Peptides against a protein of PDB entry 6RGO. Designs and how they scored, part 121

Target 1, 392 residues: chain A of PDB entry 6RGO
Amino acid sequence: MALKLLGFNQDATCFSVISSNKGVTIYNCDPFGKCFELEKSTSNDEELDFLVEMLFSTSLIAVVDKTIGASKRKKLKIVNTKRKATICELTFPHEIMDVIMNRKIICVVLKSDQIFVYDISCMKLLRTIDVRGEKLKSTSKFRNSEAVGDIGVRVSLSTDNNSILCYSSYSKSDKENAPLNDIVVFDALKCIQINVLPAVHQSNIVCIACSPDGMLMATASEKGTIIRVFKTIDTENDEPILVNEFRRGSRPSRISEMKFNHDNTLLACVGESDTIHIFALPVTTTEADANEDDTLQQSSHSLSSSINGLQYISKGLANRFGKIIVSKIPTQSQQRHVAYIKIPENAKYRIGFPKDTTNTIHICGEDGNYLVYSIPRNEVGPCTLVKSNTFD

## One batch from the design tools (peptide; made by RFdiffusion4, then SolubleMPNN)

Design b2_p9_3_s1
Fold by OpenDDE base, seed 1:
Structure b2_p9_3_s1 (fold): chain B 392 residues (1-392), chain A 9 residues (1-9)
Amino acid sequence: as target 1 above (392 residues)
Amino acid sequence: EINSLLKEE
């Protein structure tokens, strides 16, 4: 049977899949088993496509039927899984491309490059962000984005209540083909733009991850060779703070998903390559807690010694045109993965970090494997398989 | 209804 992965929820307690014969199935990770099924409503032999976002371990899901011909690609359903009942249905002017949520906010991304921000508690519209309209205000010409099927606005939302929304935007360019290579940081609760990171890559951004607390973001371009990590809110001299630059590989490969762990110490990435890469982040010691626990510093020093060569090249060279060019960290200072998982070629995988075990990663594949790996702490190497289950 | 589902079981 063809499986299609939808991904893990925010805390990796559940994952969602599409089965061609059954429709949507949600699995619980521990104990492993089916916790919800949404049956196929159409008798047609059409390839099933859905968006499904689950709110943590709750009975709340957002569902979009993206199946070809279904005429439902513009409809968001909020479903109570325990009652198998639709609570709310919203219809949008354009096809829904993505849906993200936390305990406060739902964001709906449209093919029109619009982001609709809702209060989840009442489904009240708080804001419509028009990324194209902002582009036009910045003298950037209209791109007929309809022709470039895979390149649209990308979003990530913090899983905390602060509800920091990061989205890709069009660079200020007089060129008709301005890339989606700016990042906007937005307070989704207050509906305020907090920060703008200009030209974070040379090509379109195809993947964004926000940290759980919303303090960090990771970005990858169409090339997928370099991952950049920035502070979201903090700036130095009105310039964006580049925290890390990671090298995934030398060969171009699309990154489909990135995630931070719950303590912001690890960043994982997955995509079209045979390898999940896990990178170590420097622990941002906030200056305040530097007093007491001198003892735990010794074991972190071995991994941190490779990090100490990252001079904060916060020096964005403002070019003569006021464009902050994020200075590329020299290739010699680009960090590689600290851990990895080998996955089958051509199998799509999704990743999740459980809340309670910061050195554990959950993965699931379209091959029907759900796998739990332990991440090595003190050495660079492969992750160790701890648990495996199969699903159909 | 939504507000009742915002609680983890």
Scores: peptide ipSAE 0.250, ipTM 0.911, DockQ to the pose 0.633
Fold by OpenDDE base, seed 4:
Structure b2_p9_3_s1 (fold): chain B 392 residues (1-392), chain A 9 residues (1-9)
Amino acid sequence: as target 1 above (392 residues)
Amino acid sequence: EINSLLKEE
């Protein structure tokens, strides 16, 4: 049977798949088994296409049937899985490309480069973000949206209640074909733009991951060779903070998904390559815990050496070239993975980090494998398979 | 109704 993976929920307690014969199936990870099934609405041998987002281990799912007709592709259904009932239906002006949620917010991404932000508790529209409209205000030129079906606005949402939304935006360059290589950081609850990271890659951003707490964001371009990790909120001298630059590989390969673990110590990536890569993040010691113990009286001889102020001559030539942010940030040495998982070539995999085990990763494949791996802590190497299940 | 579904099971 052809399986299509939808992905894990926010805490990797469940994953969703499309089965050509059954429709949508949601599996529980532990204990492993089917927890929900949504039958296909059509008897036809049409290729099933759905978006399904599950809210953690709750009975709430968001569903978009993309299988047939332009009208269905514009409908979001909120479904109670226990009652098998649609509790809310929303219709959008354009095809739904993505849906993301947490306990506070649902974001709906449209083919029009619009993001609709809803309060999940009442399905009230909080904001419509028009990423294309922001571009048009800056560039005055309509891009005909017909051409490259795979380039659109990418989004990621923090899994916490702070609801930090990261999305790709068009660079403010006067180029007709401005890439989607800016990132906007947005408080989805307050509906305020917090930060803008201009030109984080040279090409369109195709993958974004927000950390669970919303403090970090990972980005990858169409080239998928470099992953960059930024602080989302914090800036240094009004410039974005690059925390890490990771090298996935030397050859171009699309990254389809990235995830942080729950303590922000690991970043995993998966895509078209035969390898899931896991990178270590530096532990940000908040300075708060260091203050207790070392009362040792080292007499601070205050050598006041008055090194003279070199006057910075303010040569004010505002060269308007959109300098890639990376040219201003000190070139950190590109780090490699600390761990990896080999996966079959041409099998699409999804990844998830369970909340309670920060050194465990869940993966599932369109090959019908659900796998749990242990991540090595103190060595660079392969992950160890801990559990294996199959689904159809 | 949605508010009742915001609880993990």
Scores: peptide ipSAE 0.267, ipTM 0.917, DockQ to the pose 0.626
Fold by OpenDDE base, seed 3:
Structure b2_p9_3_s1 (fold): chain B 392 residues (1-392), chain A 9 residues (1-9)
Amino acid sequence: as target 1 above (392 residues)
Amino acid sequence: EINSLLKEE
């Protein structure tokens, strides 16, 4: 059967798939099994296309039927899985491209480069963010968006109640073809822009991940060779906003998904390559717990020495154009993966981090495999397969 | 309805 992956929920307790015969199926990860099915609305052998986001282990799902007709692609349904009933329906002016949620907020991304932010508790519209409207204030020409294929606004939302929304925006360059290479950090609850990270890549951003706590974000461009990790908030300390730069590979490859684990110690990425890459993040030790004596002189070759080179370039250009956040980090300082998983070529995979086990990753494939891997702590190498299940 | 679904049982 043709399977299409929709992905894991926020805590990786469930994942969603489209089956050509059944429609949408949601699987529980542990114990492994079907927990919900949504039947296809049509008897026709048409290729099924859906957006489905599940809210944690709750009975709430957001559903967009993209299978047939421009009218359905504009409708968001909120469904109670226990009742098998639509409890809310919203219609948008444009096609829905993405839906993300947490316990507080639903964000709906449109083909118009608009983000609609809702209070989930009452489905009240809090904000409409018009990413193009900001571009049009800088660039007079509406290019008809029809010609710019797969490149749209990308979003990620923190899974916590702080509801930090990160989205890609158009650079303020007077170029008619300004790339989607800026990042905006937005408090979705307060409806306030917290930060703007200009020109975080040279090309369009195609993947964004927010950390569960909203303190970190990861970005990848259409090249997918470099992943950058940023602080979402400027700290009062002169600490660099760019925390990490990771090399996924030397060859261009699209990254489809990135996720942080629940304690911000790991970042995983998946895409068109035969390899899921897992990167270690430096733990920011808050100075408070430094009282216990354990003299483990682990020679953490302090990344501090390479960051000192960044201070010299900042002084001269700082005055006119906002903080140049991405100075060229020397290619030698780019960290590689600490762990990896090999996946079948041409199989699309999705990733999730469970809350209770920070060194475990869940993955699922359009090949019908659900796999649980253990991540090595002290060694660079392959992840170990712990559990395997199949689905249809 | 939505508020009842936001509670994990």
Scores: peptide ipSAE 0.245, ipTM 0.906, DockQ to the pose 0.642
Fold by OpenDDE base, seed 2:
Structure b2_p9_3_s1 (fold): chain B 392 residues (1-392), chain A 9 residues (1-9)
Amino acid sequence: as target 1 above (392 residues)
Amino acid sequence: EINSLLKEE
């Protein structure tokens, strides 16, 4: 049977899949098993396509039937899984491209480059963000460039209650084909733009991850060779703070998903390559005031010593067009992965970090494998398989 | 109704 992966929920307690014969199935990770099934609404031999976002371990899901011909691609359903009942239905002017949520906010991304921000508690519209309209104030021509490709507005939302929304925006360049290479940081609760990171990549951003606390974001372009990690809110002299620059590889390969772990110590990425890469972030030692209490010298030789965070305050090269381009960190300072997982060639995988075990990663594949890996702390190497399950 | 679903079971 053809499986399509929808991904993990926010805490990796569940994952969602599309089965060509059954429709949408949600699996619980521990204990492993089916927790919800949404039957195929159409008898047609059409290839099923869905968006399904689950809210943590709750009975709330957002569902979009994206199946071609289904005429439902503009409809968001909020479903109570326990009651198997639609509790809210919203219809949008354009096709829904993405849905993301936390305990406070649901964001709906449309093919029109619009982001609709709702209060999840009442489904009240808080804001419509028109990413294209911000561009059109600078560029008079509606190019109905049917973006023929998989290039559109990308979003990520913090899993906390602060509800930090990061989204890709068009560069303010007068060029008709301005790339989606700016990031906007938005307080989704207050509906305020907090920050703008201009030209974080040279090409369109295709993947964004926000940290659970909303303090960090990771970005990858169409090239997928370099991942950049920025502070979301904090700025230095009104300039964006680049925390890390990671090298995934030398060859171009699309990154489909990135995730931070719950303590912001790890960033994982997956995509079209045979390898999931896991990168270490510098532990911000909060200087806990060393109050003198004498307790046991467990020699945590923390790997802290060798990650001299060279704060390259890379003076933004003000290119002739007044855009601050985040200067590339020198290739010698680009960090590699600290851990990796090999996956089957051409298998699509999704990743999730469980809340309670910051050195564990959950992965699932369109091959029907759900796998739990332990991440090595003290060495660079492969992750160790801890648990495996299969699904159909 | 939605407010009742925002609780983890």
Scores: peptide ipSAE 0.267, ipTM 0.916, DockQ to the pose 0.659

Design b2_p9_3_s2
Fold by OpenDDE base, seed 3:
Structure b2_p9_3_s2 (fold): chain B 392 residues (1-392), chain A 9 residues (1-9)
Amino acid sequence: as target 1 above (392 residues)
Amino acid sequence: EINSLLKPE
């Protein structure tokens, strides 16, 4: 049977899959088993296509049936899984490309490069963000949307109640063909733009992850060779907004998903490569707890490769051209993975970090494998398989 | 209805 993975929920307690025979199935991770099924609406042997976003371990899911006809692709259904009933239905002017949520907010991304932001509690529209409308104010020509293939607006939302939304935007460069290489940071609750990161890559951004607390974001371009990690908020301290640059590989490969763990110590990435990469983030020690005397000389060789190579291009040019955040970090300062998982080359995988075990990663494949790995703490190497289950 | 589903069970 053809499986299509939809992904893990926000805390990796469940994952969703499309099965060609059954429709949408949601699995619980522990204990492993089916917790919900949504039957296919049609008897036809048409290739099933759905968007499904689950709200944590709750009975709330958002569903878009993309299988049949342009009309269904524009409909968002909010479903109660316990009642097997549609609670709310919204119709959009354009095809839905993505749906993301937390306990406060639903964001709906359209093929028109519009983001609709809703209060989940009442399904009230809070904001429409028009990413193309911002581009048109800066660049006079509509790109005919037909010729730009798989390149659309990418989004990520913090899983906390702060509801920090990160999205890709078009560069304000006078080039008719401006890439989607800016990042906008948006407070989805207050409906205000809080930051803009210009030109974070040279090419279009294809993957974004926001940390659970919304304090960090990770970005990857269509090249997928470099992952950059940024602070979402400008700190008053002269601290660089670019906190990490990771090298996934030397060969181009599309990254499909990235996730932070719950304590912002790890970033995982998956895509078209045979390898899930896990990177270590520097722990920002808040100075406050420095008073307890515990002399545990764990010689953590902090790979504090001092990123001394951020030549602050002098204050004088910053006033006319918005903060050039991406100085060329020397290729030598690019950190590699600290851990990895080998996966089948032809199977799409999705990743999730469980809340209670910061050194554990959940993965699932279109090959029907659900796998739990332990991440090594003190060494660079492969993750250890702890648990495996199969699904159909 | 949605508000009742926002609570973890």
Scores: peptide ipSAE 0.189, ipTM 0.880, DockQ to the pose 0.645
Fold by OpenDDE base, seed 1:
Structure b2_p9_3_s2 (fold): chain B 392 residues (1-392), chain A 9 residues (1-9)
Amino acid sequence: as target 1 above (392 residues)
Amino acid sequence: EINSLLKPE
């Protein structure tokens, strides 16, 4: 059967899939099994398309039916899975492209490059962010969105209650073809812009991940060769802090998803390549806890020595035109993956990090495999398969 | 109703 992956929830306790014959199915990861099914509303052999965002392991899901007609693609349903009942229905002026949530906020991304921010507790609109309107204020030029195919506003939201929203925005350029290569960091609760990271890539940003605590973000462009990690809130001399620059590969390949683990020590990426890459982040030891654990330092030095050489604080060259050029980390200092998983080249996979096991990754494929891998701590190499299940 | 679903079961 044709499966389409919708992905994991925020803590990787569940994942959702579209089955061509059944509609939407949600699986529990442990114990493995079906926990919810949403039947297709039509008998037609139409290719099923849905957005489904689940709130952790709760009975709350957000659903968009994208299969049938322009009207359904504009409707968000909040569903109680236990009651099989729609609690709330919202209609938008444009097609819904993405939905993301945490315990406080729902963000709805439209094809119009608008982000609608809601208080989840009462479904009140807190803010409409018009990313295109901000471009118009900066560039005075309207770009017809219809001609720009698979390039739209990308978003990521912290899974904590601070509700840090990272989104891609248009560079300040008089050129009609300004790329979506700026990042805005937004406090979704207070409805304030916290930070702006200009020109973080040379081309459009196609993937963003926010850390669970909202302190870090990862970005990838259409090239998918380099992943950059930044601080979200902290700045040095009003300039963005580049923490890491990772090399996924030498060949261009689209990254579809990135995730941080729960303690911000790992970043995973998946996409069109035959490989899930896992990168190690430098542990920000606050100077206070460095005094007690002197004995375990010797074995970590081999992996950390490649990390410590990256304290080239990239002083952003503020060029005369107010464009912060994120100074490229020298290509020799670009870190590679510390771990990897091989996947079938033609199978789309999704990734999730469980909360309780920081060195474990959950993956699921359109091939019907749900797999749990252990990530090596002290060695660069393949992940070890711990558990496997199949679904249809 | 939504507020009751914001808690883990």
Scores: peptide ipSAE 0.189, ipTM 0.881, DockQ to the pose 0.699
Fold by OpenDDE base, seed 4:
Structure b2_p9_3_s2 (fold): chain B 392 residues (1-392), chain A 9 residues (1-9)
Amino acid sequence: as target 1 above (392 residues)
Amino acid sequence: EINSLLKPE
């Protein structure tokens, strides 16, 4: 049977799959087992395609049936899994590409590069973000929607209540074919743009992860060789703060998913490669807790270091060529993974970090494996398999 | 209805 993975929920307590024979199945991770099934709407041997986003371990799911016809691909259903009932239905002008949610917000991404932001509690539309409309009106050549394959607006939402939305945007370059290589950070509750990170990659961004608290984001381009981690809100001299630059590999390979763990100490990535990579993030010790005890009166010897006066040579002529100010992301030393998991070649895997165990990762494969790994803390090496289950 | 589903079961 062909399985298609939909992924884990926000806390990795459940994962969703499409089974060609059954439709959508949601599995609980612990205890392992089926918790919900949505039957296919058709008896036909059509390839099933769905979007399913689950709200944590709640009875709320968002469902898009993409299997049949352009009309269904534009329809979002909010379903109560306990009642097996549709409680809300929304129809969009364009095909739904993605749906993300937390306890406050649902974001619906359309093929039109629009993001519809809803208050989940009442399904009130808070904002329509038009990622194309923010592009200079002059370059509105509709990318012929047929030939632009898997390149669209990417989104990630913080799993907390702050509801930090990170999305890819078009660079403000005068180029007709500007890449989706900017990141916008958006407060989805207040509907305010917080930050813009220009040109974070040279090519289109294909993967974004927001940290659970919304303080960090990870980005990967079509090359998938480098992952960059930025502060979302904080800036230094109005420039984006690059926290980490990770090297996944030397060869191009698409990254399909990235996730932070709950405490922002780990970033995992998965994609078309035979390896899930796990990277360590620096623990930002907030200086706040260090203020208590050590009143040690070390005598302040005031070494007056002589300020050598570097002469300001005032060289004048600012030639008007529009230098794309590629913000010089400081070239941090590219770090490698601290841990890894080998996966079968050509098997698509999804990843999730459970909330309660920051050194555990959940993975599931289109091969029908649900696996729990322990992540080594103090050594660089393979993860240890702790639990395994199979699903169909 | 939605508000009742925002709690874990």
Scores: peptide ipSAE 0.203, ipTM 0.889, DockQ to the pose 0.677
Fold by OpenDDE base, seed 5:
Structure b2_p9_3_s2 (fold): chain B 392 residues (1-392), chain A 9 residues (1-9)
Amino acid sequence: as target 1 above (392 residues)
Amino acid sequence: EINSLLKPE
């Protein structure tokens, strides 16, 4: 049967899939099993497409029927999974491209490059963000969004209650064809812009991940060769703080998803390549006052990996057009993965990090595999398979 | 109804 992956929930306790015969199915990860099914409403041989956003392991889901020819592409349904009932229905002026939520906020991304921010508790509209609105003052031409199916506004939301929203925005260049290579950091609860990261890549941003706490953000461009990690809120001399630059590979490959683990120590990426890459983030050791004198001489040869202090070369190369391009970290300081998982070529996989086990990763494939891997702590190498299940 | 689904069961 053809499976289409929809992804994991925020804590990797559930994942959703489209089955060609059954419609939308939600699986629980532990104990493994089907927990919800939304039957196909139409007998048509049309390829099913859905957006399904879960709210952790709760009985609340957001659903959009994106099936081609469906009049429902503009309609968000909030469904109670226990009752199998629609409890709220919203209609938008444009096609829904994405839906993201946490316990406080629902964000709805439209094909018009608008983000609608709702209070989930009452479905009250808090804000409409028009990502084109700053640009519409300079360029009257609607890009015919028909030809650019892959280049739209990307969003990520913190899974915590702080509700930090990161979204891609158009660079302030007067060019009709400005790339979506800026990032805006937005407090979705207060409806305040916190930060703007200009030109974080040379090309359009196609993938964004916010950390669970909203303190970090990872970005990838259409090339998918380099992943950049930034602080979301903190700035240094009013400039964006680049924490890490990771090299996924030398060959261009689309990154479809990135995730931080719950403690911000790991970043995983998946896409069109045969490899899930896992990168280590620098642990900010808060210098807790180690004033306690405990003399225990345990001679463990700490391999002092001399993390040679990456001097933040804040040399923003002002290119001839006054664009602050984030200075490429020298190729020698580009970190590689610390761990990896091999996946079948051309199989779409999704990733999730469980909350309680920061050194495990959940993955699921359109091949019908749900897999749990252990991430090595002390060595660079392959992840170890811990659990395997199949679904249809 | 939404507020009842947001409560931990």
Scores: peptide ipSAE 0.192, ipTM 0.874, DockQ to the pose 0.457

